Peptides against a protein of PDB entry 3ESW. Designs and how they scored, part 163

Target 1, 322 residues: chain A of PDB entry 3ESW
Amino acid sequence: NNIDFDSIAKMLLIKYKDFILSKFKKAAPVENIRFQNLVHTNQFAQGVLGQSQHLCTVYDNPSWHSIVLETLDLDLIYKNVDKEFAKDGHAEGENIYTDYLVKELLRYFKQDFFKWCNKPDCNHCGQNTSENMTPLGSQGPNGEESKFNCGTVEIYKCNRCGNITRFPRYNDPIKLLETRKGRCGEWCNLFTLILKSFGLDVRYVWNREDHVWCEYFSNFLNRWVHVDSCEQSFDQPYIYSINWNKKMSYCIAFGKDGVVDVSKRYILQNELPRDQIKEEDLKFLCQFITKRLRYSLNDDEIYQLACRDEQEQIELIRGKTQ

## One batch from the design tools (peptide; made by RFdiffusion4, then SolubleMPNN)

Design b2_p21_8_s4 (from b2_p21_8, 11 letters changed)
Fold by OpenDDE base, seed 1:
Structure b2_p21_8_s4 (fold): chain B 322 residues (1-322), chain A 21 residues (1-21)
Amino acid sequence: as target 1 above (322 residues)
Amino acid sequence: SRKKELEEIAKKLKEKIEKLE
């Protein structure tokens, strides 16, 4: 009896695919009840849901992508990418070009395009006057600032001239293409949009302990790669826990295709108590939101993404970048 | 019999996946 191993393998693959697809079926009534109860009773869960409703979809805007590409110096960017790619002699294939692109975008963004703003310069005294600025507090946006999704405006007084300077915390990334300054929030917001504008798979990573960064899915490395625009950092997930000795509790990644707890990638030491939600409930929440984001996808897309998710989970459990 | 064997293999794979989850 020649066991047709190929036939058995095909049948196993079909059954495995069907099993995976069954996990992404419409939520059962019991799961919907659990979800509703969780987001109504747990503030952290409500926060994750609220963030997902914005961060998972806002960057998938073709009009914004066009504006970004029209604003950036694409000739400079691609010239630098081509120069670095040529050094490797093409030996590693076409997929590595995208890694070089992301590395150049990190360089370009930090060195040529965007500015860190702890304190604004005085509007009256001009450039390099931030040292003379005293914070007076924060207030709501005025009528003009409100047009650009601004929730808070930091107010500063110049110690030299006595004039008031406003630093609006804009959440509209298109306005950030004009202002070209901010802190980690503005940096990550605009840089996420920039990466998306090049057609890349990107996630926004929120850390509970007041930092944010990106992840990019590298086809060359076949995994999610840490990307921090503030640090000009590529594939250095250890920088927070090891280099900064930062204490952290939660890192949650938000993308168009899912919400993932990526804490294990970044929290390597000095872990803070994870007391905001039960681990089982957080896992359920992320999976539930991910299922909802994938409801419009076909079976093959769902299967491919599920295989990617499984590889990521294996990576996160093993603590080794494969 | 082959269907049952494949179902058992699928069940074992499921159990392994669930343990990795």
Scores: peptide ipSAE 0.006, ipTM 0.436, DockQ to the pose 0.135
Fold by OpenDDE base, seed 2:
Structure b2_p21_8_s4 (fold): chain B 322 residues (1-322), chain A 21 residues (1-21)
Amino acid sequence: as target 1 above (322 residues)
Amino acid sequence: SRKKELEEIAKKLKEKIEKLE
């Protein structure tokens, strides 16, 4: 009896696909109840949900992508990518070219395009006057600032001229293309949009301990890659825990196709108590939001993403970011 | 043999299923 192993393999793959797809079907009433109870009773869960409603979709705006591409010096960027790509002799690798592109975008963004703003320069005294600026606190946006999704405005007084300078914390990434300055929030916000504008698979990573960065899915490396625009960092997830000795509790990645607890990638030491939510509830929450984000996808897309998710979970368990 | 390869795939799939439950 020649067991048609190819037929058995196909049947197993079909059954496995169907099983995986069954997990991404519309949530059962009991799951909806659990979700509603969780977000109503747990503030951290509510925060994750709120962030997902914004961060998972806001960057998928074709009009914004066009504006970004029109604003960047694409000729310089591609010239530099081509130059670095040619040095390494990888002439045939479209997938690795994208890694070079992301590395150049990190360089370009930090060196040529965007500025760190711990304190603003005095609007009256001009450039390099931030040292003279004293924080007075924060206030709500004015009518003009409110047009650009501004939640807060930091107020500074110049010690030299006595004038007030406003530093609006804009959440509109298109406004950030104009202002060209900010802190980690503005950097990550605009850089996430920039990466998305190149058609890349990108996630926004929120750390509870006041930092944010990106992840890019490298087709060459076949994994999610740490990307920090502030640090010009590519594939260095250890920088926070090891280099900065940062204490962290949660790192949550937000993408168009899912919400993922990526804490294991970044929290290598100095882990803070994970006391904001039960681990099972966080896992459930991320899975539930991920299911919702995938409701419009076809079975093949769902299956491909599920395979990617499984690979990531295996990576996170094995610690094999070598 | 293709049999061993399929058995390994089936085993990996089973282990994956069990980890996802």
Scores: peptide ipSAE 0.013, ipTM 0.427, DockQ to the pose 0.493
Fold by OpenDDE base, seed 3:
Structure b2_p21_8_s4 (fold): chain B 322 residues (1-322), chain A 21 residues (1-21)
Amino acid sequence: as target 1 above (322 residues)
Amino acid sequence: SRKKELEEIAKKLKEKIEKLE
């Protein structure tokens, strides 16, 4: 009797699908209790939950996507993408086109669109006067600044004219389309929205040691790809640990479909103590939030995302970018 | 052999299950 191995493999895959889908059913009462206890007793867990409530959903705004696409020089962007795509001999319709788009968006954003702001220019003396600016500290937003989700305003005094210049740290990415300046927070916030506006699958990565960046899911590479708008970096997850020799403890990715501890992708050396939460509790927390984010999805969507998650976990354990 | 393919699939599935746990 020739064992139909193909039939057995199909049956195993069906059973596996059912098993995976069973994990994404509504949380049991015991899981809800564990979750509530964790977020009430652990400050790091509460912080991750708070960030997930904002970062997982804020960029899924069609009105913002329209404003972004109306603000960017799309003709220039697509002209450059098409040029580089054609130069490398790719056929139209290949999934690799999206990688070229993300690379051009990185170039465009850093070189043509957005500006790094260590210190603001003096509002009175004009452009290229930041060298004359002395920090005086930070204060709360005024009535106008408060309209744009501003939590902090950095205050600077001009050494030349003595006038005060305000640098509001806006969290409204639409306001950042106007101001076109900031540090890693403003860069990552607006660039995340830009990538989302092109219909891309994007995560916001928070590092506990005061840096933030993106990940984009490449359909060509079939994996999450590191993207840092500040560095114009594509697929260079090693830049922080190796090139910067940065010490890090946690990197958490926030997306519409899940929250994932991606520390293993970026923390290659100089690991700081992971003492903010138990590893099992962090794993549970990320899985629980991810499960909640997927409650409205159908079985096929849940299964596809679960397969993607498994591939990512395999990648993170093997330390090999496939 | 098809047996080795199934063993590899089963191993991959087991590894995936263990990583999800």
Scores: peptide ipSAE 0.007, ipTM 0.425, DockQ to the pose 0.400
Fold by OpenDDE base, seed 5:
Structure b2_p21_8_s4 (fold): chain B 322 residues (1-322), chain A 21 residues (1-21)
Amino acid sequence: as target 1 above (322 residues)
Amino acid sequence: SRKKELEEIAKKLKEKIEKLE
């Protein structure tokens, strides 16, 4: 019996496509009830939902992309990308060029564009005076600061001149193009927008233990790649657990096309208790939000994204990032 | 063996999925 394995494979692919598409249909009433109950009864679930409502869509702003591209030194960036691409030769194909672009954007952002701000410089004494700054606490934004999505303002007193310096924690990434300083939140926020402005598939990764970074989908590597603008890090998901010996419980990735628990990529040791939500409920929540984000996509787009999701899940289970 | 046949089918399915990506 010549089992036509090609015919079987084709039939399996058709059935698999239909099965995948069936999962992305409008949520059943029972799923809606489960979702509503979960976000009303579980604070962590409510937090994930709230973050998804902002982080999944805020960076998909064409006007912001234009402002970013007008602000960056594109001539310098592409000159450096072309230089590095030319060294390795054209043999690896056009898709690797985007990896070189992301690596150069990491370099450019950290070295040439943005500044780490542990403490601000004194507004009166000028540059390199942060050592003289004493924290007095935090306040709400004033009327001007409130225009730029500012949730809190850190207040500092200069030990030399006695003047007060305000460090507003802006969440408006366009304002960050002007201020060009911040901590992990400001770095990740603006860098996520920068990557999006180049038309890249990017996710914002939130860690419960007070860190944030990006993931970029590399067409060359055919996977999600760790990207940390603060560390100028590309494809080094181990840096937190191994190099920093950081203890972590949850890492959640937020993108336009989905919300994914990526904890297994980053939590390699020193795992903290995952006691904020049941694992089944977290999986359901992420899938439910992802389904909603994909409601406007066509069947082919849904299928492609679902194949990518399956590959990522296999990667996360196998622990084969390298 | 049924195992080798399944492995070949799985490989072909994977290759086709990769081409659809």
Scores: peptide ipSAE 0.007, ipTM 0.389, DockQ to the pose 0.109

## One batch from the design tools (peptide; made by RFdiffusion4, then SolubleMPNN)

Design b2_p22_1_s1 (from b2_p22_1, 14 letters changed)
Fold by OpenDDE base, seed 1:
Structure b2_p22_1_s1 (fold): chain B 322 residues (1-322), chain A 22 residues (1-22)
Amino acid sequence: as target 1 above (322 residues)
Amino acid sequence: KINEELKKLIEMKFKEILKEDM
């Protein structure tokens, strides 16, 4: 009996696909109960859920993408990308072009477009007066500031003229296209939208220890790539743990297709206690939210994403980014 | 060398597949 190995392989692949798809079915009543109990009893879980409700979907706005593309100097960006691609990229295929694009967007954003703001300039004294600014504290937004998703306004007094300057912490990324200044939060927020506006697959990474960055899915590298707009950094996940010697406990990635604990990619040393939630409960939470985000996808989309998820999990375990 | 965690992940996946075929 000639064992038709091809037919057996095909049958096994079908069964495997069906198995994977079965994991993405609508949650069973028991899973819903577990989820509800977890988010009601665990503050960290509630925080992750709250972030997912915003960060996973907010950047999928075609109107915002248009506004971004109209605001950026696309001619300069593509000129620089084409220049770098022409040097080295032709031998490596078309998929590497997007890596060059992301690298140029990092350069453009940091060097030409956005500004770091530790302290604002004095509204009365003008440019380069931030050295004269004394923090007085924070307050809620006024009626105008509240229109742009502002939760907090930092208040500063000028030591030279005595006038008060307000620094609203805007969460509306379209307002950030106007203000063009902020800290890691504003940088990452707007830069995430910028990357999304180019049609890229992007995640927002939240670190519990007061930092945020992006991940971009590189088709060339066939993996998620670390991207930090503040640092103009591409594929350097080690910078926090190794270069900064930063202590960290959790890094959670939020994207349109899922929520993933990416702590293993970034926490290489000086790990803080992971005591905010049980590891099994965090894994369950991320999987549960991911399932919900994928409910409208077809079987082929679900399968492709599941295969990508498995590859990422293997990568994270193997420490390929270390 | 497949680290112990990868081995456990693979073993868990195989066990899950085997449970659904039963």
Scores: peptide ipSAE 0.018, ipTM 0.563, DockQ to the pose 0.058
Fold by OpenDDE base, seed 3:
Structure b2_p22_1_s1 (fold): chain B 322 residues (1-322), chain A 22 residues (1-22)
Amino acid sequence: as target 1 above (322 residues)
Amino acid sequence: KINEELKKLIEMKFKEILKEDM
C-alpha cells in the first residue's frame, strides 16, 4: 500500500484550518461572562480594553493618511530609499524595499521632521530657550487646546522673562503634524500614523513602565519588527532591557487585527513582577479582544492571521537564536 | 534541542487539535 503522504498532508492541513477557524467563531456565553467579569474586576484588564478600543482602530483613517502623505516630503523620502536600495544591489520589486522605506522614515522623522521636547522653548524669548524653563506643574486644556484631544497641559515659567509657556500634550496626531514636537507618546502616536499611511501593518506597543514604540510587520523578514521612532531604531528589541538596563513588567501590542502580549520580545532581563493580572487571564483577554477585532474577516483572512499569530508565538518562545 | 517550553507549546497545540476532532 503506497502511502500517499501528499494526500495525508493535505488532509491534515484542511483539518488544521477548520480547527483554527473554529476558535474564531462568535464567543460562547461563558467566554463573554469571563471577559465581562475580568474587565470589571481587574484594573489592568480594563486599561488594556480601553487602550484597545482606541489604538486598534484610530490609525485606520484614510483621511488622516492623505493628510500625512501631503505633509511629508515624499520626494526626499523615496529618493533616499531608492538610493540605499540600489546601493545594496537589490532588484526592483523585492519585499525588502519596505524595510528600507521604514528605515528611511525613521531617519526622516527623527532628523528632518519631528523634535524631542523635554521642555518647551519660551514663547517670548524664542528658539533654544528651553534651558531657562522651570516646570510649574500641569493643568487642564483651554478651549483651543481641547479641540485636539488634549488631556493635560504642562506649564513652564521662563527664568529670563518670567512669562508662562504652555506645552499641551496633544493626542490628536494631525495636530502633531503641525506642532512637530513631543516626547515618546507624541513621537510614537504620530509615527504609528505615518507608517499606517504607507499601507503598512503596524502595532502600537505600550510598556507599563512609561515607554511606547511601534512594531512593523516585515513581509521580507516574515515577522514583527521592533521600530522606535525616538531612537531611530529598527529591529533592536533588546535596547530597553540590555542597553538601557530598563526594568519592565508588561509590553502590550495593539493593532487593527489583534492585541498581543509581546513582553517576551522586549523583557530580556530585569523583569519586574507581573502581578497586575493572572497570566491565564491576560492571555484570555488578549485572545478575546483579538477575536472581536476579527469578527468581520473572512475565513481565509482569519486563517492567514492565525498562522501569523502562531509563528509569532513560536518566535517569542524560541528567543532569538543568537 | 527544541526548548522544553516550545516542546510543551507544540504538544499543547497538538492536544487541542486532537481533542476537538474527538
Scores: peptide ipSAE 0.016, ipTM 0.522, DockQ to the pose 0.062
Fold by OpenDDE base, seed 2:
Structure b2_p22_1_s1 (fold): chain B 322 residues (1-322), chain A 22 residues (1-22)
Amino acid sequence: as target 1 above (322 residues)
Amino acid sequence: KINEELKKLIEMKFKEILKEDM
């Protein structure tokens, strides 16, 4: 009996596709109950859900993309990308151009566009006066600051003139295009929007230990690539664990198409206890949120994303041995 | 270790596929 291996392979691929698609159908009542119980009983799960409700969708705003593209020096950016692509990119094909774009956006953002703000300059004394600033604490936003999704305002007193300077922590990325300063939160927030404005597939990575960064899906590398705007870092997921010797417990990536535990990419050493949620419950939570985010997608989109998810899971398992 | 985890992942997926066909 000549086993028609091609027919069997086709049948297996069909069954596999159907199986994958079945996972993304409307959640069963039991899954909904499990989800509700988890988010009501586990604070970490509630936090992940809350973040997903914002971070997975907020950057998919065409009006914001237009404002970003109008604000950036696109001529400079593309000139620099074209220059770097002309040196080395022709050998690697057109898909590498986007990697050069992201690298230039990292350069441009850090060097030309945005500023790190550990302490604000004194509003009265002017530039380069941050050394004279003493923190007094934080307060709620005033009426003007509240217009720009400000959660908290850091208050500083100038040791030289005695005046108070406010450092509002704006969550409105459009306001950040104006202020052009902040810490890791503001940097990552605006930079995520910038990458999205170029039509890139981007995730916002939240680390429980008070850092945030991006991931970009490189078509050239065919994987998610670490991107940190604060560090001007491209494809250096090791910088936190190795270079900073940072202790970490959780890294969760939030994108329009899913929520993924990416801890294995970044937590290479000095792993803190993962005691905030059971691993099975976290896996379930991320899958459940991902399923909800993909609910409106067609079968082919769902299948392509599921294949990407599997490749990422394989990568995350392999990366622990290099 | 990787081959075992990959093997387990593949086996789990195959088991999941096979369980839905039953």
Scores: peptide ipSAE 0.017, ipTM 0.566, DockQ to the pose 0.063; fails the geometry check
Fold by OpenDDE base, seed 5:
Structure b2_p22_1_s1 (fold): chain B 322 residues (1-322), chain A 22 residues (1-22)
Amino acid sequence: as target 1 above (322 residues)
Amino acid sequence: KINEELKKLIEMKFKEILKEDM
């Protein structure tokens, strides 16, 4: 019997599609119970859920995208992208243009648009006076600061003039378009919105050990690409573990289409204990949240995303074996 | 080594598919 391998392959693909689609149907009662128990009993799971409720959807705001695009120097950005694309892009195809765009946005954001603020300048003494600033602590926002999703305000006293300067830690990315300063949180928050405003697939990556960055899905590379606005870094997931010698336990990516444990991409050495949750429970949690985020998608969208997810899992496994 | 891990992943996925079809 000549085994028709082509017929078998087609049948396998159909069955695989149906299998994938079945996983994204409404959660079984047992899965809902497991989820509720997990988020009720595990603080880390509660944190991941809470972050997902914000980070997975907050950047999908067309009004914010318009404000971003109106605020950025698009003429400069596209001029620089076109210049770099003209050198090499024609040989590699049109999909690489987006990679050049992200690289230029990294440059523009760090060099032309946003500033690092370890300490604020003195409001009275003016620019380049941060060295004279002594931290007095943190307090809650005032009535004006509260309008811009401010959780905390850092208070500084100027050693020169004695005046108090407030540094609100704004979580409103539209306010950050005005203030144009912050630390890794403000950088990543606004830069995530910027990338989203260009219609890119973007994830916000939270590291438990007090750092945050982005990933974007490159159509050219056909994978998720590390993007750190603070470092002007593109596709350098190793910088934390290797260059910084940073110890890390968890890296979780939050996007509109899913929540993914991306720790394997970034934690290459000096792994801290992963004791906050059982690995199986974390996997379940991320899958369950991802399933909920995809409830409104059609079968073809679900299948395409599932294929992308599997490819990412293969990549993450291979990265440990290299 | 990479090929064996990929094979295992593929095998696991196929086993999952086959278990749900049963």
Scores: peptide ipSAE 0.017, ipTM 0.535, DockQ to the pose 0.068

